# Ledger of designs, part 54: peptides against a protein of PDB entry 8OXM

Target 1, 371 residues: chain A of PDB entry 8OXM
Amino acid sequence: FKAEFRLAGGVNLPKIIDCVGSDGKERRQLVKGRDDLRQDAVMQQVFQMCNTLLQRNTETRKRKLTICTYKVVPLSQRSGVLEWCTGTVPIGEFLVNNEDGAHKRYRPNDFSAFQCQKKMMEVQKKSFEEKYEVFMDVCQNFQPVFRYFCMEKFLDPAIWFEKRLAYTRSVATSSIVGYILGLGDRHVQNILINEQSAELVHIDLGVAFEQGKILPTPETVPFRLTRDIVDGMGITGVEGVFRRCCEKTMEVMRNSQETLLTIVEVLLYDPLFDWTMNPLKALYLQQRPEDETELHPTLNADDQECKRNLSDIDQSFNKVAERVLMRLQEKLKGVEEGTVLSVGGQVNLLIQQAIDPKNLSRLFPGWKAWV

## One batch from the design tools (peptide; made by RFdiffusion4, then SolubleMPNN)

Design b1_p11_5_s3 (from b1_p11_5, 7 letters changed)
Fold by OpenDDE base, seed 1:
Structure b1_p11_5_s3 (fold): chain B 371 residues (1-371), chain A 11 residues (1-11)
Amino acid sequence: as target 1 above (371 residues)
Amino acid sequence: DLEAQYARFFS
């Protein structure tokens, strides 16, 4: 290990360290000392399995459909080491950085990211109709710019076209697998884009198995497919390559139902893996930037009264796990809202749900559904 | 122990 470290920012102050491996290669690592990385590690294992399934199928292999993974090594219940995703940037940093974000550069007369957030926060407790109207006003005055990512990074037209296809395939694969695993909407800082491959890396996988639906502001989309995410695909948007890659990914997932159910069942009943949403985690995930007052987790809440009978907690946990498995089985059968859909019908429904401005307007404003 | 090797970075 080198003696020097850098801070990555954020409340938990993760440390970026450089180390030389036994192979003589320098590697950058992110050390977290206040986070449980077990969920991230488990989700990376599931992604690796999904990648194995996608590589076995000829149609998904030909399309190079993969989910980008990173190495996670949990060290304790509150500590671990992650691979630093070298050559990646958060899509939120590229799009809405206050200094030199793409929206500011390409759309200087549009609303600022701060103005958009303020407008949506003002209506957060309002009706769905008021949220929709303000969201449409925000969208009209905050036009997508993510097409410029590939245009800035890949100046050769042939390379640009290939990288835009790589991006579109990465979004499709991660969207469908993310839906199957119930990852839901993803904060713009938790989606990295690789500056060389144009592929996405999903980080901080602390919401899985549709636990985003039980947040104080429930998720309303199956995955993040906001206007900038679509704009990065180019002029065809969700049509053509994206749709076909979603359908081929969904086909492989549905045809692998037994394998996926068996793996997820083992994980859901692992006593070392807490995937359930707790109230403190829910508050943290939907905390306002202004409410970063010192909620020191006074973990001095007396552990005394949560002696709900171990039997009642275990029965409640088992019922939640069973419900997650049943919903996973429904997804893998193409059961949506009590109707069995074809792969094309299911993928179409999911795309329509993800791009619906009524669904997007209802999301937590902190997740920036207008980006 | 791997945890012990990283412990200096958690302080």
Scores: peptide ipSAE 0.109, ipTM 0.786, DockQ to the pose 0.031
Fold by OpenDDE base, seed 2:
Structure b1_p11_5_s3 (fold): chain B 371 residues (1-371), chain A 11 residues (1-11)
Amino acid sequence: as target 1 above (371 residues)
Amino acid sequence: DLEAQYARFFS
């Protein structure tokens, strides 16, 4: 290891270190403290299994449908090492960076990211109708710009088209896999984009199995398909390539039902994998400072080992695990809202739910649903 | 031990 480290920013101030391997290669690593990386490590293994299923199918293999993965080494319940995703940037940093974000550069007369956020915070405790009206006003005065990511990075038109296609495929694959696994907390800092491949890397995988629905402000969308995410696909938006890639991914997931259920069942009953939502985790997720630059005092979550009575916990835990498995079975059968849908019908419903401004307006303001 | 190698970054 080099003697020096850098801070990556953020609430937990992760340390960036450079390590020289036994092969003489320098490798950058991210050292997270005060964060449980075991959930990330388990979810990365599930993504690798999904990738194996996608590579076995001819239609998904031809389309190069994969979810991007990274290496995670958990060291303790509160610490671990991540592979530094070299050449990635958070989509939020590209879009809504305070100094040089794409919205400010391309739409200088629109509302600032701060103005949008303030407006949505002011209505956070108001009715769904008032949230919807303010969200529509914000959206009208904050127009999408994510199309410019590929245009800035890829000057050759043929390369630009290929990278926009790679992006669209990455969004489709991660959206459907994420929906099947019930992945939540998909805010703009938890989604990285690779500056060379235009593929997405999903990080901070601690909200899975629809546990985002039991947050104080429930998650109301199946995945992130906001206006900027759609704008990055170009003029066709969600139609054509995105929809077809979602359908082909969903076909593989539904055809792999037994394998996916068996894997998730083993994980849900693994005593080392705490996937359940707790009140402290819920508070942490929805009290995050909006700008990662503010040094909020780390609340020492004292380990109050709530001596939960073992017997009542096990029965309640088993009932939650059973409900998660039943909901996963429904998704893999195409059961939505009590109706059995075709792959095309299910994918269409999920797209409509994800782009519905009524669902988007109900999200926690820190999720930045207008971006 | 990997934990011991990284311990100085978590302290």
Scores: peptide ipSAE 0.000, ipTM 0.371, DockQ to the pose 0.031
Fold by OpenDDE base, seed 3:
Structure b1_p11_5_s3 (fold): chain B 371 residues (1-371), chain A 11 residues (1-11)
Amino acid sequence: as target 1 above (371 residues)
Amino acid sequence: DLEAQYARFFS
């Protein structure tokens, strides 16, 4: 290890360290403290399995359909080492950085990211109708700009086209795999884009198995397919390449049902893998900026007193795990709302749900559904 | 109850 470290910023102040391997190669690592990386590590293993399934199929292999993965080494229940995703940027940092975000640069007369967030926070406790109206006003005055990411990074037209295609494939693969696994909390800071490959890297995998639905403000979309995500695909949007890549990914997932169920079953019953949503985690994920004053999490509450009857907790846990497995089995059979759909029908339903402004307007304002 | 929360969202 080098003697010097850098801070990555953010609340937990993760440390960037440089490590020289036995091969003489320098490798950058991110050390997180006060964070449980076990869930990230487990989800990365599941993504690697999905990539193996996609690589075995000739059609998905020819399309280079993969979900990007990073190395996670959990060191304790509260610490771990992540591979530093060198040459990646959060899509939120590119799009809605306060100083030099793409929205401000390309759309200087649109609402600021702050104005959009403020308008949506003002209606957060209002009706779905009022939320929808304000969301539509925000969307009218905050037009997508993510097409400019590839245009800024890739000046050669042939390279630009290939990178836009790689982006579209990455969105499709990660959207379908993420839906099957019930991956939530897909806000603009939890999705990185690689500046060289244009592929997405999904980070902070702490909301899985549809646990986003049990948040105080439930998640209403199967994956992030917001206007900027679609704008990055270019003029065809969700049609053509994206749809075909979703269908081919879903086909491989459905044809691998037994393998996926077996893996997820082992993980759901692993006593070391806490995938369940707890009230404190739910509060943390949807904390309002105004509520910062009162909830100092004195996480010094002694872990001792919640010796609640182990038997009642175990029965409730098992029933929840069984329901997660049942819902995963339904998804892999193409069962949506009690109806068996074809691969094309299921993918179409998921796309429509993900782009529906009624669903998007109901999301927590911190998710930034207008981006 | 965790079970009752899941019952509402997986039903």
Scores: peptide ipSAE 0.000, ipTM 0.371, DockQ to the pose 0.043
Fold by OpenDDE base, seed 5:
Structure b1_p11_5_s3 (fold): chain B 371 residues (1-371), chain A 11 residues (1-11)
Amino acid sequence: as target 1 above (371 residues)
Amino acid sequence: DLEAQYARFFS
């Protein structure tokens, strides 16, 4: 290990350390403290399984449909080592960095990221109608710029086109697999883009199995397909390559129903895998910037294990696990809102739900649905 | 059109 470390930003101040492997290669590692990386490790294993299923199918293999994975080594309940995704940047850092974000560079007359955030925070407790109106005003004055990512990184037109396709395929694959697994908390800092491959890397996988729907502000979209995400696909947007890659991914997932159900069942009943949303985690994920000042670290909340009767906890847990499995089975059968859909019908519904400004306007302002 | 050629190859 090198003697020097860098701090990554954020509340948990993760340490970036460089190590030299026995192969002589330098590898950057992220040491997270105060965070349970077991959820990330489990979800990475599920993504590896999904990649195996996608690689077995000829149509998904030809399209190189894969979810980017990273190595996670959990060390304790509150610490672990992540393989730092070298050559990746958070999409939020590229798009809405306060100093030199792409929105500021390409759209200097639009609202600032701060103005957009403020406007949406002001209406957070308002009606859905008021949220929608303000969201539409924000969207009108904050136009997408993510097309410029590939244009900045890939100057050769043939390479640019290939990378834009790789991006579109990565969004499609991760969107459908993320939907099947009920992956939430897809804010702009939890999605990295690889600067060489243009593929997405999803991080912080702690909100899974639709647990985002039980947050104080529930998640209303199946995956992130916001205006910038779509703009990165280029002129075709969600049509053509994206839609076809979603359909082919969904076909593989639906045809792998028994395998996926068996894997998820084992994970849901693993006593070492706490996938359930707890109130403290929910508060942490939807904290207001104003609340950062009062979290003095003095809550040694002793984990008073509220010895709630083990029996009532177990029965409530089992009922939630059963509901998750039932909903997963419905998704894999194409059951949406009580109707059985074709793969194309299901994918179309999911795309429409993900791009609907009414759904996007209802999200927690920290999710930045206008980006 | 490269888009049309790729659309044909990935159709």
Scores: peptide ipSAE 0.005, ipTM 0.323, DockQ to the pose 0.014

Design b1_p11_5_s4 (from b1_p11_5, 6 letters changed)
Fold by OpenDDE base, seed 1:
Structure b1_p11_5_s4 (fold): chain B 371 residues (1-371), chain A 11 residues (1-11)
Amino acid sequence: as target 1 above (371 residues)
Amino acid sequence: DLEAQYARYFS
């Protein structure tokens, strides 16, 4: 390790440490304090297993379908080491940075990202009809620009085409794997794009197993497939490559049901896994502005009154674990809304749910469903 | 920016 560290921003002031490996390669590491990295580590292990399944299948291997992973080493309940994703940028930073965001550069006459957010926040407590109308007005005056990511980064037409396909495959794989694991909608700062591969890296996996549906504003989409996410695929949008890659990913996941259930079961019953999103943690995840520091609710351990008998906590835990496993089993059987669907039918339903402006208009405005 | 990459992780 080098003796020097840099502070990353935020309240928790994570430390960036450069280290030289035994291979002589310099690697940047992020040391977090006051944060529980166990859920991220668990989700990365599940992603690695999904990648193993995808590599074993000839059709998914030929398509190079993979979910990008990063190394997480939990050191304690409040500390860990993360691999720094070098050569990545948040899609939110590329799209909606206030200084030089792609929307500002390519669509200077559209609404600003701030104007869009303000309009959607003003209707946050309004009817679904009012939310939909304002969302459609925002969308009309905030046109997608994410196609320009590959055009800026890859000037050679053959490379550009290959990288756009890599992006589309990455979105498809992460969308289906993310749906199976119940990651739901993803904040634009929690989706990184690799500037060399055009593949997505999903970070901060603290909302999993459909926990987004129990938020004060419940999520209404199975994964993030907003207009900019679709625009990055090019002229075919969700059709052709994306749909076929979703179907092939879903086919592998459904055919691997027993393996996936066994892995998730082992992880849910790991006494180190605290997957219960406390309603306070859920509320906190929605009240936080992008720039406001995680005051992790120090659940003051001194609220002694939630001495629920250890038995009642364990029974509550087991019931929620069973519900997670049951819902995972339903997804892997293709059970949607009480009906068994084919792989193509299930993938079609998920795509339609994810792109529906009515579903997008109902999302928490802080997640920027218009981006 | 390192802060932006992990904004939700640091904030």
Scores: peptide ipSAE 0.015, ipTM 0.594, DockQ to the pose 0.084; fails the geometry check
Fold by OpenDDE base, seed 5:
Structure b1_p11_5_s4 (fold): chain B 371 residues (1-371), chain A 11 residues (1-11)
Amino acid sequence: as target 1 above (371 residues)
Amino acid sequence: DLEAQYARYFS
């Protein structure tokens, strides 16, 4: 290990450390403190299994449909080492960096990322109608620019085309796998893009099994398919390659129902895997900038072991686990809103739900649904 | 215009 470390930004101030392997290769590692990386590690194993299923199918293998994975080594309940995804950037850093984000560079007359955030925060406690109106005003004055990522990184037209296809395939695969697993908290800092492959890397997998729906501001979309995500696909948008890759991924997931249910059942009942949303985690994920001032770290959260009767906790846990399994089984059967859909019908519904401005306007402002 | 150059390769 090198004696020097860098701080990554954010509340938890993760440490970037460089190590030299026995192979002589330098590798960056992210040391997260105050975060439970066990959930990330478990979700990476599930993604590896999904990749195995996708590689077995001829149609998904030909399309190279994979969800990008990274190595996670949990060290304790509050610390671990992540493989730093070398050559990746958060989509939020590229799009809405305060200094030189793509929106500022390509759309200098649009609203700033800060103005958009402020407008959506001002309506956060208002009606759904008022949220929708302000969201539409924000969207009108904050036009997509993510097409420029591939244009900046891939100057050769043939390479550019192949990389836009790789991006579109990666969005499709991760969207469908993420929907099946009920991945939440897909804000613009939790999605990285590889600068060489144009593939997405999903990080911070701490909201799974639709636990985003029980947040103080519930998640209203199945995956991130915002205007910039769509703009990165180019002129075809959600049609053609994206839709077909979603359908082929969904076909593999639905045809692997027994395997996926068995794996998720084992994980849901693993006493070492806390996937349930707790109030402290919910507050952390949807913390307001105004609340940063009062959370002096002085509350030893250790003392409020509210002795909830172990029996009532276990019964509540089992009921939630059963509901998660039932909902997973419904998704894998194509049951949406009590109706059995074809793969194409289910994928179409999910796309429509993900792009609906009414759903997007209801998200927590920190999710940045206008990006 | 980079968009106009790329449009020529897809027509």
Scores: peptide ipSAE 0.000, ipTM 0.334, DockQ to the pose 0.015
Fold by OpenDDE base, seed 3:
Structure b1_p11_5_s4 (fold): chain B 371 residues (1-371), chain A 11 residues (1-11)
Amino acid sequence: as target 1 above (371 residues)
Amino acid sequence: DLEAQYARYFS
């Protein structure tokens, strides 16, 4: 280890450390404190398994369909080491940075990211109709700019075209696998883009198995397919390459049903893997800036008193795990809303759900569905 | 109840 460390920004002040390996190679690592990285580690193992399945299939291998993974080493229930994703940037940092974000640079007459967020926060407690109207006004005055990411990074037209295809394939693969696993909390800071490959890296995997649906503001989309995500694909949008890559990914997932169910079953019943949503985690994920004053985490609440009957907790947990497993089985059979769909029908439904402005307008304002 | 929360969102 080098003696010097850097602070990464954010509430938990993660430390960037440089490590020299026994091979003499320098490796950057992110040390998180006060964070349970076990869920990230488990989800990375599941992504590696999905990548193995995608590599075994000739059609997905030819398309280079993969989910970008990073190394996670959990050290305790409250600490771990992450591989530093060198050469990645949060899509939110590129798009909506307050000083020099792409929206401000390319669309200086549009609403600011702050104005958009303020408008959506003002209607957060309002009807779905009022949320939809304000969301449509925000969208009209905040036009997508993510096409410029590849144009800024890749000046050669042939390289630009290849990188835009790599991006589109990465979005498709991560969207379908993320849907199958019920991955939530896909806000613009939890999705990184690699500045060299144009591939996405999904981080902070703490909302899985559709636990985003039980948040105080439920998640209403299967994955992030917002206007900027689509704009990064270029003029064809969700049609052509994206749709075909989603279909080929879904085909591999459905054909691997037994393997995926067996893996997820082992994980759901692992007593060391807490995947369940708790009220404190739900409050943390959807905390309002105005509510910051009262929730000093007096995490000094004595661990003693919640000797609730272990038997009733275990029965409730088992029934929830069984429901998660049944819903995963339905997805892998193409069962949506009680109807069995073809791969193309299922992928089409998921795309329509993800781009529907009625679904997007209902999301928590912190998710930034207009970006 | 965790079960009752899941029953509303996974049904």
Scores: peptide ipSAE 0.008, ipTM 0.482, DockQ to the pose 0.044
Fold by OpenDDE base, seed 4:
Structure b1_p11_5_s4 (fold): chain B 371 residues (1-371), chain A 11 residues (1-11)
Amino acid sequence: as target 1 above (371 residues)
Amino acid sequence: DLEAQYARYFS
């Protein structure tokens, strides 16, 4: 290890450490403290399995449909080493960085990211109608700019086109795999884009198996397909390549039902894998900037007293696991809202749900559904 | 339309 470290920023102040391997190669690593990387590690394994399924199918293999993975080594319940995704940037940093974000650069007369957030925070406790109206006002005055990512990074037109396709395929694959696994919406800082491949890397996989639906502000979209995400696909948006790649990914997932169910069943019943949403995690994920000051609860470990009957906890857990498996089975059968859909019908429904401004307006404002 | 031509190649 080198003696020097860098901070990656963010609340948990992860440390970037350069390590020299036994092969003499320098490898950058991200050391997270106070974070449970076990869920990330498990989700990376599931993604690798999904990638194996996608590589076995001729149609998805030809399209190079993969979900990007990174190496995770959990060291404890509160620490681990991540592969630093070198040559990646959070899409949120590219889009809405306060200094030089693409929205500020390309749309200097639009609302600032702060103004958008403020407007949406003001209506957070309001009706769905009021949220929708303000969201539409925000969207009108905050136009998408993510098309400029590929244009800035790839100056050669042929390379630019190839990379825009790689991006579109990556969004499609991650969206469908993410839907099947119930990853839900993804905060803009938890989606990295590779500056060389234009592929997405999803990080901080703390919400899985539709646990985002039980948050204080429930998720209303199957995956993140916001205006900037769509803008990065170019003029065709969700049509053509994206839709076809979603359909081909969904086809492979549905045709792999037994395998996916078996794998997820093993994971859901793994006593080392806590995938359930807890109130503290829910608060952390949807914490308001105003509430950051008070919640230094020194969680003194001493509150022994909630001997909730182990039997009632186990029965409640088993019922939640069974519901997750049932919902996964429904998804893999194309059952949506009690109706069996074709692959094309299911993918179409999911796309429509993901881009619906009514659904987007209901999301937690901290997750910036207008970006 | 270049997009339509290339969309066939990746379809």
Scores: peptide ipSAE 0.005, ipTM 0.348, DockQ to the pose 0.015; fails the geometry check

